Peptides against a protein of PDB entry 5KEZ. Designs and how they scored, part 118

Target 1, 320 residues: chain A of PDB entry 5KEZ
Amino acid sequence: NVAIYNPFRPWWERYQPVSYKLCTRSGNEDEFRNMVTRCNNVGVRIYVDAVINHMCGNAVSAGTSSTCGSYFNPGSRDFPAVPYSGWDFNDGKCKTGSGDIENYNDATQVRDCRLTGLLDLALEKDYVRSKIAEYMNHLIDIGVAGFRLDASKHMWPGDIKAILDKLHNLNSNWFPAGSKPFIYQEVIDLGGEPIKSSDYFGNGRVTEFKYGAKLGTVIRKWNGEKMSYLKNWGEGWGFVPSDRALVFVDNHDNQRGHGAGGASILTFWDARLYKMAVGFMLAHPYGFTRVMSSYRWPRQFQNGNDVNDWVGPPNNNGVI

## One batch from the design tools (peptide; made by RFdiffusion4, then SolubleMPNN)

Design b2_p17_7_s4 (from b2_p17_7, 7 letters changed)
Fold by OpenDDE base, seed 2:
Structure b2_p17_7_s4 (fold): chain B 320 residues (1-320), chain A 17 residues (1-17)
Amino acid sequence: as target 1 above (320 residues)
Amino acid sequence: SSNAAQDQYNKYVASLK
């Protein structure tokens, strides 16, 4: 991915890929393979956050400032380490003046235009699908158990399916023969937009962002909410079917106050309430649960916003 | 990922405090 130095190595640089090389701040491919093996051998499965909707930001300077030193040129859409070229992006398909998503009530913009400047891959092209599948299959062959698909609402469900149809079975060294990768898709659906979580049920589970948002309001006792109201928690609260839901109290985005959930989201910063929320989530029989493991950073609020929300995990001069 | 609709929701949720 892109190596960003201003601010210094932010967490979100991970979501600006310039190649599919397993060579990042976390280590190289051999180290990753070793980790996957060690984890699998003790029954811990690995699920990769797969960034396949886009490459890096259109405004990032060309060069070799990347975690594996690969050359890239956002201006010319040149990513030779893949390789991608200008033919592999939706620049001509997006019809907005900026090239970015401008109206989230326009599903075509949401899927075909750039997410906050991130170069949008032409996932309708078999070439692009195949390059992504090759990346994911390499991970599957290493021994990962499945994937979180980043920015899924920005990809056409059919394009996702086409990629998933190219995937190998899981590595039989650790998984039963014929096992399929576990797929969950990041789709922010809190209502009010044309794109729905149900559009993606056919591809796998989806993130239920209403879960953390609503649970936060209840445990905080906002708007007269009471814990007793959680009696019919889950589908009774309008959430997606349990067998399609991936649930969580917070994630890396809304822990920082952006994405979905706002100020209602409970985090480790409010330890007592957070423990209540996580405990409730783990105890209540709804959805596939995900527990957040995070870190403290020097928060600095200005006008209600943390100006240090970019801070990544503890590191030694950029090395994690 | 952030968007205009989510921003509006965040503001709404924040106002519930």
Scores: peptide ipSAE 0.033, ipTM 0.690, DockQ to the pose 0.069
Fold by OpenDDE base, seed 4:
Structure b2_p17_7_s4 (fold): chain B 320 residues (1-320), chain A 17 residues (1-17)
Amino acid sequence: as target 1 above (320 residues)
Amino acid sequence: SSNAAQDQYNKYVASLK
């Protein structure tokens, strides 16, 4: 991915890929293989946050400032380490003036235009699908158990399916023969927009952002909400079917107050309430649970915004 | 209507670039 130095190596640089090489702030491919092996050997499975909707930001300077040193040129859509070129992006397909998503009520924009300037891959192309599948298959062959598909809302479900259909079975050294990768898709569906979580049920589980948002409201006792109202928690609250739900109290985005859920989201900053929420989540049978393991950072609020919300996990001069 | 939280996030992310 792009190496960002201003601010200094933020967490979000990971979501601006320039190649599918497994060399990042966390280590190189050999180290990754070693980790996966060690984890699998003790029953800990690895799920990769796969950034496959896009490459890096449109405005990032061309060069070799990347975690693996690969050259890239966002301006010309040139990512030779893949390789991708201008033919592999949706620039001509997106009809907005800016090239970015401007209206989330337009599903076509949401899928075909750039997410906040991130170069949008043409996932309709078999070439692009294959390059992504190759990346994911490489990980599968290493021994990962599945994937979080980043920004799934911004990909056509059919394109995702086409990629998933190209995936290998899991590595038989650790998984039963014929096992398929565990897939969960990040889709922000709080209602009011044309894209629905149900659009993605065929591909795997979907993040249920209503879960954390509503649970936060209940635990906080906002709007007269009571714990007793959780009696029919899950589908009874209008959430997706349990077998399609990936549930969580918070994630890295809404933990920082920007993403779906707003101020209702509980985080470790509110320790007692957070523990209550997480405890409830783990005790309740609804959905597949994800527990957030975060970190404390030096929050600095200016005009209601944390100017340090870019801070990533504890690191040694940018290396985790 | 659009997701207000998403819009806010988008604006935020855009400011980082």
Scores: peptide ipSAE 0.031, ipTM 0.716, DockQ to the pose 0.101
Fold by OpenDDE base, seed 1:
Structure b2_p17_7_s4 (fold): chain B 320 residues (1-320), chain A 17 residues (1-17)
Amino acid sequence: as target 1 above (320 residues)
Amino acid sequence: SSNAAQDQYNKYVASLK
């Protein structure tokens, strides 16, 4: 991914890829392979956060300022480490003046335009699908069990399906022959927009963001909410079907925010309430559960905004 | 913020208060 120095190596630089090389501040490919093997040998499975909707921001300077030193040029859409060129992006498909998503009530914009300047890959092209599949298959062959598909809301479900159809079976050293990768898709559907979580049910599970938002409200006792109301928690609260839901109290995004963003979301910063919420999630039979493992950073609030919400995880292993 | 989706989410969650 790109190496961002202002601010200094933020967490979100990881979501601006310039190649599919396993070479980041989290480690190199050998270290990753070692981890996957060790985990699989004790029954712990690995699921990769796969960033396949886009490459890096269009405004990032060209050069070799990346975690693995690969050259890239956002201005010319040149990513030779893949390789991608100008033919592999949706620049000509997006019809907005800025090239960015401007109206989230236009599903075509949401999927064909740039997410906050991130260069949008043309997933309709078989070449692009194949390059992504190669990346994911390499991970499958290493021994991962599945994937979180980042920014799935911004990809056409059919394009995702086309990529998934190219995937190998899981590594038979640890998984039964014929096993398929576990897929869950990040889709933020809080209602009011044309893109729905149900659009993606055919590809795998979907993140249910209403879960953490509503649970936080209940645990905080906002709006007269009571724990007793959670008896029918799940579908009874208007959430997606249990067998399609991946649920969580918080994630890396909604731990952070501006202007009281994430107001109801419970995090480790509110330890007591957070433990209550996580405990309830693990106890109640709805969805596939995910527990957050995060880190502390030096929060500094100015006008209700944490100006240090960019701070990445601790790093002292010498990896750039 | 890191992306527009997060901005949408933050606005929604803030409205629950």
Scores: peptide ipSAE 0.035, ipTM 0.715, DockQ to the pose 0.100
Fold by OpenDDE base, seed 3:
Structure b2_p17_7_s4 (fold): chain B 320 residues (1-320), chain A 17 residues (1-17)
Amino acid sequence: as target 1 above (320 residues)
Amino acid sequence: SSNAAQDQYNKYVASLK
């Protein structure tokens, strides 16, 4: 991915890929293989956050400032380490003036235009699908158990399906023969927009962002909410079917205080309430649970916003 | 809170230099 130095090596640089090389601030491919093996050998499975909707931002300077030293040129859509070129992006398909998503009530824009400047891959192309599948299959062969698909809302479900159909079975050294990768898709659906979580049910589980948002209000006792109201927690609260839901109290995005639940989201900053929420989540049968492991950073609020929300995990000069 | 705001924020930070 792109190596960002201003601010200094933020967490989100990981979501600006320039190649599919397993060579990052966390380590190289050999170290990754070693970790996956060690984890699998003790029954801990690895699920990769797969960034496949886009490459890096369109305004990032061309060069070799990347975690694996790969050259890239956003301006010309040149990512030779893949390789991708201008033919592999949706620039000509997006009809907005800016090239970015401008109207989230237009599903076509949401999927065909750039998400805040991130170069949008043409996932309708078999070439692009195959390059992504090769990346994911490489990980499967290493021994990962599945994937979180980042920014799934911004990909056509059919394109995702086409990629998933190219995937290998899981590595039989650790998984039963014929096992398929576990897939969960990041889709933010709080209602009111044309793209729905149900659009993605056919590909695997989806994130249920209503879960953490609503649980936060209950635990905080906002608006007269009571714990007793959780008796029909899950589908009874308008959530997606349990067998399609991946649930969580917070994630790396909303723990930083924006969108999808807003101030209701409980985080480790609210230690007591957070433990209550996580405990409830783990005890309740609804959905597939995900527990967040995060870190403290020097928060600095200005006009209600943390200007240091970019801060990544503790690191040594950018190396985690 | 809105879906659009969250989506934009999630990736806006990633677009920063």
Scores: peptide ipSAE 0.038, ipTM 0.756, DockQ to the pose 0.149; fails the geometry check

Design b2_p17_8_s1 (from b2_p17_8, 11 letters changed)
Fold by OpenDDE base, seed 3:
Formats: C-alpha cells, sequence, structure tokens
Structure b2_p17_8_s1 (fold): chain B 320 residues (1-320), chain A 17 residues (1-17)
C-alpha cells in the first residue's frame, strides 16, 4: 500500500493499495506465512481484510513511496505491480463531475464512482476479477480461512460473486477437503439508502452496523432505552437474519466516529460500558460475533472532532 | 434520520482520509 508520511503512517494507509504483494508495515510474505502456519497449528484461523474495490487515492503522488517499494502512478492509473492500467478503472463509467461519489441515493454512483477519491476498479472486467482472485487464492493457499471484503457496498454484488466463484478451496493441511472460504462483507446499511444489506446475502455474511449503534444507545440508557427491551434482540429489532449477520460493538472506523450516531458506539474508552456490551454480545446467540482489539492514542478534540483519529497502532518509525 | 446519516457519514469520512 501507499506509505503516507503526512500524517505519519496513519492506520488508513493500509486501505490504499498499490499492489497485491504481501509486504507491508506488518512484515513480509514469509513472516505472514509463518504466522498463518503457527496460528492454524493451534486452531486459530486467519481472515484477511481484502481491499478489492479500489486502489490508492487519485491525488497521491506517483513514485515508489509504498510498503513494498512498488512503483505506482495514480494520475495515469498505472499500477505495474499488478498490473493495472487506465483500462481497469471506472473513470469513464462514473458520470459525476468530480469522479467521486456525490449522491449516496444513487446506487450506480455509489458503486461506479470513487469512494473519497480512491481509484475505483472496474470489477465488471474479467481481467480485474482474475487479478483479485489470484491475490485471494494466494492467501487461501497460504492457509487463510476467509476474508472480510472491504467496501462491499461500493461493489456490485454480482461482481463480488464472480470473484468468489474463482476462489480455491481452503488449504487441506488445516481444513476439511472441499472447504470454502468464510466471507463477510462490509456493508453499511443503516436504512434510508437504496443499497441494502440483503443485496449481498448471496455472497456471504454482512456486517450489521445497526447492532453496535443500537446496543450502544441501550447500554448508555439513551432515548429511554432499557436493557429489558433486548428481549427480542436481533431480527426483532429489524436486523438482518442471524445467519447472515456479522456483529460487533465497534470497529476501527466507528471507534473513531463522531456526531450523534458515532457517539452511541461503545469503545474501550468507556471501559465499563464497553465490557457490558461485549459481554452481552458474546452471550447472545444472534449473529457471528467479532471482538475488537485496539489501542490507545492521544485523542485531541477540536470542534467536536478528534484531529488525531488517523493515529495507527504503536509502531517503530512506521513499522508495526 | 440525522442519527443514522451522521453515523454512516462519519464512518465514510474515516475511510482513507
Amino acid sequence: as target 1 above (320 residues)
Amino acid sequence: SAYKERLDAGVKLLYRK
């Protein structure tokens, strides 16, 4: 991915890929392979956060400032380490003036235009699908158990399916023969927009962001909410079917969220309430649970916003 | 609602600043 130095090596640089090489701030491919093996040998499975909707930001300077040293040129859509070129992006398909998503009530725009300037891959192309599948299959062959598909809301479900249909079975050294990768898709559906979580049920589980938001309000006793109202928690609260839901109290994004909605999210900053929420989540049968492991950073609020929300995990000069 | 919109917008704004 791109190496960002202003601010200094933020967490979100990981979500600006320039190649599918397994050399990042966390280590090289050999170290990753070693970790996967050691984890699998003790029954701990690895699920990769796969960034396949886009490459890096369109305004990032061209060069070799990347975690693996690969050259890239966002301006010309040149990613030779893949390789991708201008033919592999949706620049011509997006009809907005900026090239970015401008209206989230336009599903086509949400999927065909750039998410906050991130170069949007043309996932309708078999070439692009194959390059992504190659990346994911390499990980499967190493021994990962599945994937979180980042920014799934911004990909057409059919394109995702086409990629998934190219995937290998899991590595038989650790998984039963014929096992398929576990897939959960990041889809932010809080209602009010045309894209729905149900659009993605056919590909695997989806993130249920209503879970953490609503649980936060209940635990905080906001809006007159009571714990007793959780008696029909899950589908009874309008959440997706349990067998399609991946649930969590917080994630790396909404942990740093702001505003009325973001404020409901419980995090380790509110330790007691957070433990209550996580405990409830783990005890309740609804959905597939995910527990957050995070870190403390020097928060600095200005006008209600944390100006240090970019801060990544403890590191040694950018190396985790 | 404003609650839902701000939550969603906040998450999106945190994406890849």
Scores: peptide ipSAE 0.028, ipTM 0.703, DockQ to the pose 0.078; fails the geometry check
Fold by OpenDDE base, seed 2:
Structure b2_p17_8_s1 (fold): chain B 320 residues (1-320), chain A 17 residues (1-17)
Amino acid sequence: as target 1 above (320 residues)
Amino acid sequence: SAYKERLDAGVKLLYRK
């Protein structure tokens, strides 16, 4: 991914890929392979956060400022380490003036335009699908158990399916022969927009963002909410079917979104309430549960916004 | 709801660039 130095190595640089090389601040491919092996050997499975909707931001300077030193040029859509070129992006398909998503009520924009300036891959192209599949298959062959698909609402479900159809079975050294990768898709669906979580049920599980949002309001006792109302928690609250849901109290994004209206989300900053929420989640039989392991950072609020929301995990001069 | 929209918008505003 791109190496960002202003601010200094933010967490979100990881979501700006310039290659599919397993070479990041977390380590190199050999170290990753070693970790996967060690984890699998003790029954801990690895699921990779796969960033396949886009490459890096269109405004990032060209050069070799990346975690593996690969050259890239966002301006010309040149990512030779893949390789991708201008033919592999949706620039011509997006019809907005900015090239970015401008209206989230337009499903076509949401999927064909750039997410906050991130260069949008043309996932309709078999070439692009194959390059992504090669990346994911390499991980599968290493021994990962599945994937979180980042920014899934910004990809056409059919394009995702086409990629998934190219995937290998899981590594038989640790998984039964014929096992398929576990897929869960990040889809932010809190209602009010045309793209629905149900559009993606055919590809795997989806993130249920209503879960953390509503649980937060209940535990915080906002709007007269009571714990007793959780009797029909799950589908009874309008959530997706349990067998399609991946649930969580918070994630890295909404953990940082309080200033923008996400104040209901419970995080480790409110330790007591957070423990209650996580405990409830783990005890209640709804969805596939995910527990967040995060870190403290020096929050500084200015005009309701944390100016340090970019801060990544503890590191030594950029080295994790 | 208005609350849900605000929350969703907030997450969307967490730009990755």
Scores: peptide ipSAE 0.026, ipTM 0.695, DockQ to the pose 0.071
Fold by OpenDDE base, seed 5:
Structure b2_p17_8_s1 (fold): chain B 320 residues (1-320), chain A 17 residues (1-17)
Amino acid sequence: as target 1 above (320 residues)
Amino acid sequence: SAYKERLDAGVKLLYRK
């Protein structure tokens, strides 16, 4: 991915890929392979956060300022380490003036335009699908158990399916023959927008963001909410079917969104209430549960926004 | 609801800038 120095090595640089090389601040491919092997050998499975909707931001300077030193040129859409070229992006498909998503009530913009400037891959192209599948298959062959698909809301479900249909079975050294990768898709659906979580049920599980939001409100006793109302928690609250839901109290994004409307989300900053929420989540049968492991950072709120929401994990002068 | 909209909007603003 790109190496960002202003701000200094933010967490979100990880989500601006320039190649599919397993060479980042977390380590190199050999180290990753070693970790996967060690984890699998003790029954711990690895699920990769796969960033396949886009490459890096369009405004990033061309060069070799990347975690593995690969050259890239956002301006010309040149990513030779893949390789991708201008033919592999949705620049011509997006019809907004800026090239970015401007209206989230327009599903075509959400899928075909750039997410906050991130160069949008033409996932309708078999070439692009194949390059992504090759990346994911390499990980499968290493021994990962599945994937979180980042920014799934911004990909057409059919394109995702086309990629998934190219995937190998899981590595038989650790998984039963014929096992399929476990897929969960990040889709933010709190209602009010045309793209729905149900659009993605055919590909795997989806993130249920209503879970953490509503649970936070209940635990905080906001708006007269009572714990007794949780008797029909899950589908009874309008959530997706349990067998399609991946549930969580917080994630890395909404953990940082307090000033921008995420006030109901419980985090480790609210230790007592957070433990109550996590305990409830783990005890309740609804959905597939995910527990957050995070870190503290020096929060500084200005006008309700944390100006340090970019701060990444603990590091030594950029080295994790 | 306004609450849900604000939460969603907030998360969107936090997408990899």
Scores: peptide ipSAE 0.026, ipTM 0.686, DockQ to the pose 0.074
Fold by OpenDDE base, seed 4:
Structure b2_p17_8_s1 (fold): chain B 320 residues (1-320), chain A 17 residues (1-17)
Amino acid sequence: as target 1 above (320 residues)
Amino acid sequence: SAYKERLDAGVKLLYRK
């Protein structure tokens, strides 16, 4: 991915890929392979946060300032380490003046235009699908168990399906023969927008963002909410079917929302309430649970916004 | 709702900027 130095190595640089090389501030491919092997050997499975919707930001300077030294040129859409070129992006497909998503009520924009300037891959192209599949298959062959598909809301479900159809079975050294990768898709559906979580059910599980939002409200006793109202927690609260839901109290994004982490969202900053929420989540059968492992950072609020929301995990001069 | 919009906007603004 792109190496960002201003601010200094933010967490979000990870989500600006310039290649599919397994070479980042967390380590190289050999180290990753070693980790996966060691984890699998003790029954710990690895799920990769796969950034396949886009490459890096369009405004990033061309060069070799990347975690593996790969050259890239956002301006010309040149990512030779893949390789991608101008043919592999949705520049011509996006109809907005800026090239970015301007209206989230337009599903076509949401999927065909750039997410906050991130170069949007043309996932309709078999070439692009294949390159992504190759990347994911390499990970599968290494021994990962599945994937979080980043920014799935911004990809057409059919394109995702096409990629998934190209994926290998899981590595039989650790998984039963014929096992398929576990897929969960990041889809932010809190209602009110045309793209629905249900659009993605065919590909795997989806993130249920209503879960943390609603649970936070209840635990905080906001709006007259009571714990007793959780009696029909899950589908009864309008959440997606349990077998399609990946649930969580917070994630890295909404942990950094307005105020103390985005209104009702509970985070480790509110330790007691957070533990209550996480405990409830783990005790309740609804959905596939994900527990957040985060870190403290020096929050600095200016006009209600944390100017240090970019701060990544503890590191040694950028090395994690 | 205003709450939804605020939360959603916050998340969107944090997307890999």
Scores: peptide ipSAE 0.030, ipTM 0.698, DockQ to the pose 0.077; fails the geometry check

